# Peptides against a protein of PDB entry 5VZU, part 36

Target 1, 271 residues: chain A of PDB entry 5VZU
Amino acid sequence: GRTLEDIFHEHMQELILMKFIYTSQYDNCLTYRRIYLPPSRPDDLIKPGLFKGTYGSHGLEIVMLSFHGRRARGTKITGDPNIPAGQQTVEIDLRHRIQLPDLENQRNFNELSRIVLEVRERVRQEQQEGGHEAGEGRGRQGPRESQPSPAQPRAEAPSKGPDGTPGEDGGEPGDAVAAAEQPAQCGQGQPFVLPVGVSSRNEDYPRTCRMCFYGTGLIAGHGFTSPERTPGVFILFDEDRFGFVWLELKSFSLYSRVQATFRNADAPSPQ

## One batch from the design tools (peptide; made by RFdiffusion4, then SolubleMPNN)

Design b1_p11_6_s4 (from b1_p11_6, 6 letters changed)
Fold by OpenDDE base, seed 4:
Structure b1_p11_6_s4 (fold): chain B 271 residues (1-271), chain A 11 residues (1-11)
Amino acid sequence: as target 1 above (271 residues)
Amino acid sequence: KLEELRKLFNF
């Protein structure tokens, strides 16, 4: 039977061949489209813009990070044989924070998988409930003919009386010391490590993260066949770095801001 | 393992 190594080599050969075919097509015709940087908003988690992301065997790819209310999106600016340029490689739900366990339990892939799948199930339930409310709201615009219901006279029921007994019982106020939830120190990063068995292209990733969110990543076969969304974790490290843990792929993508200053790359003001 | 390796080429 084919070894795991044989299969890895066969898939790498196919990927290299596909990359070669796509690259060779550029000799025939190139279409250029201007890319605009997303406008920054005060409520954006970090400054939007271009990032270089690690995509395992594909190498480095350019991704545009943008914010859309309670969602963030990574859009491929460079494509590969699986996912073409312009696709949303990652979609992040900023409503669904992931709480990472302690550093010891972060090494356990099954623990991270459990935490993320529990959030995935909550997101599915919220989508089903919101879909039901949107469906029921369209059915009720039948014309309610306002039949004028006649004014029945409210009878004056009477005023009965006053009895005043004064019972004293002086129950001591037990001081329920409300344990002041110490405001989670929003400023100090949590220690971060990848789970055992999650592959990273480089072991040089930040060992401290600010916060994590539930997200989905886009996967497909060669030529963008059978595209699907898989669960993952968005990891915010700092203003210029984030990661994505692809659970089903057992892979980690590190994204680092492109430090180049672009002149005249601002989106035209919406007139 | 094999499916995990195949998945590394799909993103």
Scores: peptide ipSAE 0.301, ipTM 0.833, DockQ to the pose 0.244
Fold by OpenDDE base, seed 3:
Structure b1_p11_6_s4 (fold): chain B 271 residues (1-271), chain A 11 residues (1-11)
Amino acid sequence: as target 1 above (271 residues)
Amino acid sequence: KLEELRKLFNF
């Protein structure tokens, strides 16, 4: 019977062959499109731009990070035999922060899995509730029968009503102390370690993180067959580095900013 | 088996 090793070797041979075929197609007529960097916004978690990400057996891929309100997106600039260029490799929900446990409990994959799956369930509930409110609001527009416009009665001029005295009721303005959410002290990163059994390309990932968020990653078979979104964790390390834990794949991708400056990479101002 | 086959779903 096929061993796991046989299946792995067959898959790696197919992957290498597909990568070779796709690379050999570059000698054919290709259509090129200019890629523009997203404009930076003040509320962006980090500066948007190009990152190099580790994708297990595929190696390094180029991903564009962009911000869309309370969502972040990683878009593949380079594709592979499974996920083509232009696909959203990761989608991050910045409304759903993941709280990592202490360093000892971070080694437990089941604990991380529990935390992520609980947040995934909250996200599903919020999507169902928002879907119901949008559904009920459309049902009650029965056809407004065009009732014939009743004749405009002539607006008689309202008479001068009298001099009501100003009562000085000095209601003290209750100090609504808007609890200024103290800007979370950006300084103390949490110790970070991958769970046991999560594969990284190397162990040279940051051992301290600023914050984590719930997200989903895109996976597919060869030729982009049966694409699906799997749960994961976005890990912000610093201004130039983030990670993604692919929960179901038990894999970690490290993304590092491309430090190269590009001329004419800014989007043209909308005319 | 199934978990390793899922790792063959590349990302």
Scores: peptide ipSAE 0.310, ipTM 0.835, DockQ to the pose 0.234
Fold by OpenDDE base, seed 1:
Structure b1_p11_6_s4 (fold): chain B 271 residues (1-271), chain A 11 residues (1-11)
Amino acid sequence: as target 1 above (271 residues)
Amino acid sequence: KLEELRKLFNF
């Protein structure tokens, strides 16, 4: 029978062959599209822009990070045989923060899985509830036959009047003790380690993270067959580095900012 | 197992 190793080798051969075929087609047909950097907003979690991400066997891919209110998006600038360029490789829900356990419990893949799946269930419930409110509101536009109810007359006038009295009552100003907004603890970086059995291309990932969020990653078969979204964790390390834990794949992608400055890469101002 | 291996290459 085919071993797991035989299957791995066959799949890697198919992947290499597909990459070779796609690369060889560049000699015959190239379409160029300009890419614009997204504008930075004050409320952006980090500066948007180009990142180089690790995609296991695919190697390095270029991803554009952009912010869309309470969502962040990673869009593939480079594609692979599974996920083509222009697809949203990751979608992050900035409303759903993930709390990592202590460093010992972070090594437990099942603990991370539990935390992520609990948040996934909350996101699913919120989507169902918001879908019901939007559904019930549309049903009541029955055709109101506009029966022309007759012009009942403009009844009139009157004017009056007067009076004045001045009651004094001097209610004391209750001292609203302004609860001092504790300065948002710019979260001291939490120690970070990958769970046992999560693969990383390199062991050189940041060992401290600022914050984590729930997200979904896009997966597909060769040729973008049966694309689906899988649960994961977005990990912000710093201004120039983030990670994504692909929970079902047991894989980690590290994204590092492309430090190259591009001239004329800003979107033209809407005229 | 086969699906798990395929999943490692599908992202």
Scores: peptide ipSAE 0.304, ipTM 0.831, DockQ to the pose 0.258
Fold by OpenDDE base, seed 5:
Order: structure tokens, then C-alpha cells, then sequence
Structure b1_p11_6_s4 (fold): chain B 271 residues (1-271), chain A 11 residues (1-11)
């Protein structure tokens, strides 16, 4: 029977062959497109821009981080044999914060899996509810046949009917228990460790994180076959570093800001 | 293990 080593070797051979085929095509037909850096907004979680991401056996890839209201997007600038350039490698839901447990329980992969899957289920429920409201609102615009209302005129004015007494019904204002907005503890980083069995390319990742969010990663077979979104965790470490835990892949990608300055890389102002 | 290996290369 095939060993795990045989399968790893076969897959690495296929991956190397595909990378060789793609690189050999570059000499024959290249289309150059200018890449613009997204403009920074005051409400952006961190400055948008280019990051170097670790993608296991693919190595280092360049990803553009951008913000779109309550969503963040990682877009591949470099592609691989599975996910081509221009694809959205990660989508982050900034509405759905992930609360990491204590450092001891962070080592438990099943605990992280539970937390992420509970948030995934909430996101699915919200999408179903919002889909029903959008569906019901479109059904009731039946064509109002404009029946021509005829012109009839009559004027009559008069009568003064009487003094109904003001009942002082002192309805006590029901205390709307303001759901305590758990203060966004933006200030103190929490200790961070990868769960046991999550693969990292390097053990030199930040051991403190600021905040985490629910997200999805894009996965596909060779040649971008059967692309799907898998659940994961976006981890903000600092202004220049974030991570993504690919839950179903048991893999961790570390993203570090590209410190290079680019000339003429700002998006043209909308005229 | 086998599914975990196939998954590790698909991203």
C-alpha cells in the first residue's frame, strides 16, 4: 500500500512539475498590469498593503491586504499551482471576533475547532435570516393598476365633538437592558500559541496577539479544481504582522508586511 | 493522515 511518505513524494513531484510548467510559460506570453496599493482609511484595522505570506510547501507568496467595511480581504499577487494570482486567498469577517482561551487551552486543537465552528454556524444563520428579508421584500410589488380616481367635489365642514378626559396611564419605562458592549480590549495583547498538530513553516511566530476574527480561506486542487472556502482564524499580531489558521488544513500562514517603498503605487484618486 | 496531507497542499 502507498505509505504517507510515498504520497507526500508523489504530491511534491506533481507540485514541482506544475511550478516548472508555469515558470517555463513566462518567457512566451507575459501580461503586465499595474498593481495599486489600496488607500488607507481611518477605520482600517491596520494599514492596507503588501504582505509576504507562508503557504506551507508553496513557500512565500505575496498577498495584498485590503479593507471593505466590516470585511478584510487577502488577494494573491503571486499564485501557486492550486490557487492562481488574483484570487481571494482569505476573507475575514471583522464582525465576528474570535475569543481565544487561556494559553493552556490554546494548545487544544479541538477547543479552537469548537470556537470557530460555533462562529461559522452564527454566520450561516445571519446569512439565512438576511436572505429571507431580502426575498420577502421583492414579492409584494404587484403592479398598482392606476385606476383613474374620478373628481367628485364635496365640501362639508362642521362638527365639534367633545372633551375626552386625559387618562394618566403612567407606563413605567421598561429598562432596556443595554447588552453590555464588551469593551474592545484593544490595549493588552494576549499570549498566543498554535494548537498541537497545526503545522507552521517556522516556529518563529509572534507569541502575543492583539485580536482574532473569524475568516475563510480558499482551497483548491491542482489547476484550481473544485475551489471551496474553508473556515479559519485571522490573528492580528501587530501593525505589520498577521496570521491565518487554516482549521481543516491544520496549517498556519504568517503574513509580514513588505517594507519596500513603491513609487507611483497609490491608486489614482477617483476623478 | 492521508486526508490531512492532501489538505496541506491545497491552499
Amino acid sequence: as target 1 above (271 residues)
Amino acid sequence: KLEELRKLFNF
Scores: peptide ipSAE 0.306, ipTM 0.833, DockQ to the pose 0.203

Design b1_p11_7_s1 (from b1_p11_7, 5 letters changed)
Fold by OpenDDE base, seed 4:
Structure b1_p11_7_s1 (fold): chain B 271 residues (1-271), chain A 11 residues (1-11)
Amino acid sequence: as target 1 above (271 residues)
Amino acid sequence: SKLEELKKLFA
């Protein structure tokens, strides 16, 4: 019978062959586009930039992380046979934090699945409610005719009214106990482990994470066929590392910052 | 299914 190793080797050979075929199709006509690094903003969760990520059998890919208000995006810089370059491989909703349970319950895939799917339903509800308000407002611009009502010259009145004495009402300054905004504890990262049955290319992932968010990953067949968004978890480990749990795929991708400095890679200032 | 094919790609 075919071993798991045989199946893996066959699949890897197919992916290598596909990558070779796609690369060879462009050998005579390469279009080069300059990539700019996204500008850093003070409110960015981490510094935006280039990350190297692992995509299972596809191996090492380059992703640009950027921030767009309450959303983060991972854009493919390198494409694969399924998802071409320039596609948003991950979209992160920074409004929807995922609270991971304790380590014992983090090992339970069904618990993570429950938490993620509950957030997914909230995101769907918010999208439906926001869609209804935008629809009703367009109807009633009836053409109100521009009647030219005239310039009446309202005149005069001068009246003098008098010296009202300032009453010294010495209202005691109520001590507004400024609720000391507990400085957002630069939270000691919580212990992190992958659920049982989530595949990682390597067991060498950070065992502590700062925070997690709901997100969606882009998946497609070969040649970008039938693209769809699958639910997942963005895991911020530190300033230079994040992960994505592909819930339906039961896989984990680790992303690490590209430490190379590029000269003249900043986006032109919007004139 | 497409998802099963994609699972093979990430396995």
Scores: peptide ipSAE 0.096, ipTM 0.809, DockQ to the pose 0.838
Fold by OpenDDE base, seed 3:
Structure b1_p11_7_s1 (fold): chain B 271 residues (1-271), chain A 11 residues (1-11)
Amino acid sequence: as target 1 above (271 residues)
Amino acid sequence: SKLEELKKLFA
C-alpha cells in the first residue's frame, strides 16, 4: 500500500508543480491592482498593516491585517495553490477572548481544543439568537391599509393657569455600580507554548503572549476547491507579531510585521 | 478523502 511518506511525496510534487505553473504565468498577461494600507484607529488592538506569515509547506505569504469594530481580518495579499490572493485567510472575533491555561496545561492539545470548541458553541448560539430577533421583526408589517382617517376639527385647548408647589422629594442617589473597567494590565505577558502535536515551521516563536482570541481560518484544496472555515486561536504576542493556531490541522502560523515604509500606500481620504 | 489529506498537509 502507499505509505504516508509516499502520499506526502506525491502531494509535495503536486504542490511544487502547481507553484511552478503559477510562477510561469507571470510571463503572460497580469492584472495589477493597487493595495492600500488600512487607516489606523485609536481602538485598534495593534497597528493594522502588512504581515509576513509562514504557512507550513506553502512557505512565506503576505497578509494584510485590518480591524472592523470587534472583528479583525487577515486578507491574503499573496495567493497560493489552495487559496487565492484577496481571500480572508483568518477572521478573528475580538469579543471572544481565549484564556490560555497554565504552561503545563497549554501542552495538552485536548485542553486547548475543549476551550476553543466551547467558545465556538457560544458564537453559534449568539448567531442563532440574533437571527431569530431579525426574523420576528419582519412578520408584523401587514399592509396597513391607509384608511383615510376623517379630519376631526381642531378644538381650541384653553389656556389654564398657575400654581407652583415645589415638592422637595429627596430621591436617594442610587449607587451606580461603576462597572470596574478591568485596567488594561500592561502586565507581564502570559508564558506561551504550543500544544504537543501542533506543528510549527520554526520552533522560534515568542514564548510569551499578551492575549488570545477565538477565530476561524480558511482552508481549501488545490484550485480553491471545497473552501471551508476551521476553528482556531489568534495569539497576540506584541505590536509586530501574532500567531494563528489551526486547531483541526494541528498547525501554527507565525506572522511578523513587514518592516518597510511604503510611500503613497495610505488610502485616499474619503472626499 | 484525498482533499482532506491535502488540506491537512498544506494548510
Scores: peptide ipSAE 0.132, ipTM 0.811, DockQ to the pose 0.412
Fold by OpenDDE base, seed 1:
Structure b1_p11_7_s1 (fold): chain B 271 residues (1-271), chain A 11 residues (1-11)
Amino acid sequence: as target 1 above (271 residues)
Amino acid sequence: SKLEELKKLFA
C-alpha cells in the first residue's frame, strides 16, 4: 500500500514539476507590476507589509499584510500551483476575536474547532441580518410634495403659568447589568501551543501569542480550480510574526516580517 | 474529497 510518506513524496514531486513548468513559461511573456506597500495607519493591529509565510509543502511564500478597517488581508505576492499571486490567501475578521483556552485545553483540536465554528456561525448570522436591512429601506421614498406653507409671524405673549406638584413615582430602573466586555487584556501574551494533529512545517513558532481572530483561508485545486474559503484562526504573536491555523486542513502557517527595506515602494499619496 | 487532497498540500 502507499505509505503516507509515498503520498507526500509524489505530491511534492508534482508541486515541484508544476512550479518548474510555470517558471519556464515566464520566458514568453513577463508582465511587471509595481507593488506598493500599504501605508501604516495608527489603528493598524501591527505595521502592514511583506511577510514570508510557510505553506506546508509549498514552502516559503511572500504575502502582503494589509488592514482594511475591521479586516486584515494577506495577499499573495508569490503564487503557488493552487493559489496564484494577487489572491487573498487569508482574510481576517478583526471584529471576531477568538479566546484561546488555557495551554492544556489548547492541545485539544476539537475544542479549538468548536470555538472557531461557533464564531463562524455568528459571522454568518450577522451577514444575513445586515442583508435584510439593506432590502427594506428602498421602498418608501414616495415623492412628498413639499407644499410651501406660508410663514405666519404670530408674536404671542408671555403667560406665567403655575406651580404643578412633584409626583414622586420612583420607578426602579431595572439594572440590566450589561455584561462588561472584559477589556481585552492588551498587555500580557498568553502561552500558545498548536493543537495535537495540527501540522506545522517548523516547530519553531512563538510559544506566546498576543491575541487571536477568526479568519478564512483560500484553498483551491491545481490551477485555481474550485476556490473556496475555509475557516481558520489568525494568531498574532508579535509585531513581526503571525500565524494562521487552517482548521479543516489541520495545518499551521507561520508568517514572519520581511526585514528588507524597499526604495520607492511607498504608495504615491493620492493627489 | 477535494479537502482531503488539499490537506496533503498544506501538511
Scores: peptide ipSAE 0.100, ipTM 0.814, DockQ to the pose 0.800
Fold by OpenDDE base, seed 2:
Structure b1_p11_7_s1 (fold): chain B 271 residues (1-271), chain A 11 residues (1-11)
Amino acid sequence: as target 1 above (271 residues)
Amino acid sequence: SKLEELKKLFA
């Protein structure tokens, strides 16, 4: 019978062949597009830029991380046989933080799955509700017939009524000690471990994370066939590292900042 | 399934 190893080997051979075919096609006609680094904004979760990611059998890929209000986006700079360059490999909803359980319960894939699927359902509900409000608001512009409101007369300015005494009521200013909401200490990372049965290309991932968010990853067959979004977890480790747990795939991709300094890589200022 | 084929790609 085919071993798991045989199946992986056959699949890796197909993937290598596909990579070879795609790369060999580039020898004949390449369209070069300049890549600009996204401008950094003060409200960006981390500095936007280029990250190198590991996609299991796909190997090393380059992704541009950018921020778009309450969304983050990973855009493929390098394509693969499934997802071409320029596609949004990950979309992160920064409105929907994932709270990881304690380290013991983080080993339970079903617990992570429950948490992610509950967030997915909330995101779906919010999209349905926001679609209804946008629909109903357009209907009520009935033509307001501008009936000319009759000029009601300027009734006069009557007089000065008198001197009501200044009651001194010395209400003590109760010191409402506004408990300064201690800025949520963004600094203490929580312990992090992958669930049992989530594959990583290596076990060398950060064992602490700062925060997690709901997101979706793009998956497709070879040649970008039947593309779909699959639920996952964006894991911010630090300023230079993030991960993505592909929930349905039971895989983890680690992304590390490309430390290369690029001259003139900033987006041209809008003239 | 297609998802199982895709899982092989990410494994």
Scores: peptide ipSAE 0.091, ipTM 0.801, DockQ to the pose 0.772

Design b1_p11_7_s2 (from b1_p11_7, 6 letters changed)
Fold by OpenDDE base, seed 4:
Structure b1_p11_7_s2 (fold): chain B 271 residues (1-271), chain A 11 residues (1-11)
Amino acid sequence: as target 1 above (271 residues)
Amino acid sequence: STLEELRKLFS
């Protein structure tokens, strides 16, 4: 029977061959496109920009993180044999927070799977409901020929009355106990650990996270065959680091901000 | 399944 080692060797040979084929094509024609950094907005979860991530066996990739209202997107700047450059490798729904359990229950993959799949089902329901409202609204604009009904003259109705009695009703100021909005303890990250059986290329990932969101990752075969969206968890660690748990793949990708400052990389102002 | 093949790619 094929050993796990045989499967890894076969796969690594295929990836090396694919990388060689792509690299050999560069000698014939390279098209360069300028990439602009997305502008930062006040409502952005973190500063948008370039992040360096690790994808399974593919190694090091560059992803652009950008914010689009209540969605975040990771766009591949570097492609691989499966997912080409310019594809949205991750899509994050910032409306759907994932609440991680305590550290002990975070080790349970089935618990994380349950939480993510429950959120996925809510997202599907919301999409179905929103799809029905958009369908019914198109039907009823029949052309009502509005005949010009004539301008009847509005009469002048007149009069007076005066009286000013100043009733003093001294309503006691009810002490509205302002429920002190406990300042959202935005500062202390939750303890974080990967579930048992989730692979990480590096065990050196942050052990605290700020917040998590539902998201989907793009997966495909070689040559972008049979592309599909797989459920996952976006994990914000800090301003410069995020992760993605690929639930179905049982894999974790860590992304770290590219600290290089690019001059003249800002998007041209929309004129 | 395509997912089982892809799991081998990401493992």
Scores: peptide ipSAE 0.086, ipTM 0.786, DockQ to the pose 0.756
Fold by OpenDDE base, seed 3:
Structure b1_p11_7_s2 (fold): chain B 271 residues (1-271), chain A 11 residues (1-11)
Amino acid sequence: as target 1 above (271 residues)
Amino acid sequence: STLEELRKLFS
């Protein structure tokens, strides 16, 4: 029977062959597309832009991070044998913060899995409820037969007079204690460790994180076969680094900002 | 499955 090593070797040979085929296509007809950096907005979690990430055996990839209201997206700039360039490799829901446990419980993969799956269920419920409200609103547009309402003559209603008695009702100002949104303390980041059994290409990842959010990652077979979304955790480390935990794959990808400055990479102003 | 193939590539 094929050993696990034989299967791994066969898959690595196939991946190398696919990578070689793709690199050999560069000597043929290439389609060039200009990439524009997304505009930075004040409410963006971090500055949008290009990040370099590592995907296990696939090696180094370039991803564009962009913000879309309460969603963030990672778009592949480089393709791989599984997922073409231009695909959304990660989708982040900035409404659904993941609260990591203490450092001891962060080592437990089952605890992280529980937390992520509970958030996934909430997201699914909210999508179902929002789908029902949109469905019921369409049913009541029965055909309004525009019966031509006959032009009833505008009777001139007479100008009633002025008597302004000032009622003094001294309604006490209810102290609406505006719950002061505690300024998001730039507090000491939370200690961070990967769960046991989550693979990382490099053990050199940040050991402190600022925030975590629920997200989904795109996975596919070679040639973009059977593409699906898998649940994960977006981890913001700092202004220049984020991670993604692929929950079902038990893998971690680290993304670091590309520090290169690009001339003429800004999106043209909408005329 | 696609997931099992991908797990082999990330392991």
Scores: peptide ipSAE 0.091, ipTM 0.789, DockQ to the pose 0.699
Fold by OpenDDE base, seed 5:
Structure b1_p11_7_s2 (fold): chain B 271 residues (1-271), chain A 11 residues (1-11)
Amino acid sequence: as target 1 above (271 residues)
Amino acid sequence: STLEELRKLFS
């Protein structure tokens, strides 16, 4: 039977061949598009910009990180045989922080899987509830043709009298147990290790993380066939480094900021 | 499954 190693080797050869075919098409017709860096906002988790990332067998790719309210996006600047340039390789939900367990339990892939799948289910429930509110709001704008009902005369209904019995409704103040928002420990990094059985091309990943969030990654077959979103974990290490754990793939991608300064790369101000 | 392992290569 084919070994896993044989399958990996055959697939690596196919990816190299596909990458060669795509690269050879560049000789005859290249359309250049200017890419602008997204403007930095004070509330952005880190400075937006270009990051270099590693994707399993595809090697080194360039991703633009940008912030969109409570969502972050990684957009492919370089395409590969599976996912073309301009696709959102990762989508991060900044509402859904993932709390990593202690370092011993971080080695357990099943524990990370449980935590991520519980968050995924909450995100699905919130989407269903928000979909119901949006659905009910559209149904009631039937055009009420206001037929002008004729002005029937206001009969003067008589002034009934003043019986002001003060009902002492002693409304007990319900103790609104303010769910103490545990102060986001914004400052101290947590020890970080990849779960056993998660593959990383780079063994030299940061061993301390600042924050983790729920996210989804885009996966597809060759030629962008059957694209789907897979659950994962966005890991913020520092201002210049983040990771993504592809849960179903059991893989880790490390992203590092491109330190090059680009002249005239700022987006034109919206006029 | 071998399909899940193949899908691991398409990220």
Scores: peptide ipSAE 0.104, ipTM 0.779, DockQ to the pose 0.348
Fold by OpenDDE base, seed 2:
Structure b1_p11_7_s2 (fold): chain B 271 residues (1-271), chain A 11 residues (1-11)
Amino acid sequence: as target 1 above (271 residues)
Amino acid sequence: STLEELRKLFS
């Protein structure tokens, strides 16, 4: 029977061949598209832009991070044998924060899996409910026949009298203890570790995270066959680094900002 | 299949 090692070796050979084919296309006529940096918005979680990431066997890839209201998007700038350039490699729901457990429980993959799958179920429910409200709201525009409401007569305002005595009730000002909204501790990063059995290409990842969100990653076979979205965790480390945990794949991808200044890389102003 | 799981590991 094929061993796991045989299957891994066959897949690695196929991947190397696909990388070779893809690289050999540089000797051919290529279509070049200019990439523009997304405009920064005040409400953006971090500055949008180019990030370099490592996908397990794929090596170095470039992803554009952009913000779209309460969603973030990673778009592949570099294609690979599985997923072509221009595809949305990650979609992040900034409405659904993932709360990581303590450092001890973060080592438990099943705990992370439980948390992510619970959030996935909430997202699915919200999508079903929002689909129903959008359906019902369109049905009730029956033609409001504008029946002319008859002019009901001005009934005269009777002049009721004066007397109500001023009761002095000196209600003591109850000290509204303003519950000091504990300033959301946005500043102190949480200790971070990958679960046991999550593969990282590099063990040199940040050991402190700022916040995490639910997201989905795009996976496909070679040649973009059978593309599907898989659940994961977007991990914001800092202004220049984020990660993605691919839950079903038990893998982690680290992304670091491309530390380059691009002249004239901003999107042209809409004329 | 184990092959589908492996194809996923490389995406």
Scores: peptide ipSAE 0.090, ipTM 0.769, DockQ to the pose 0.311

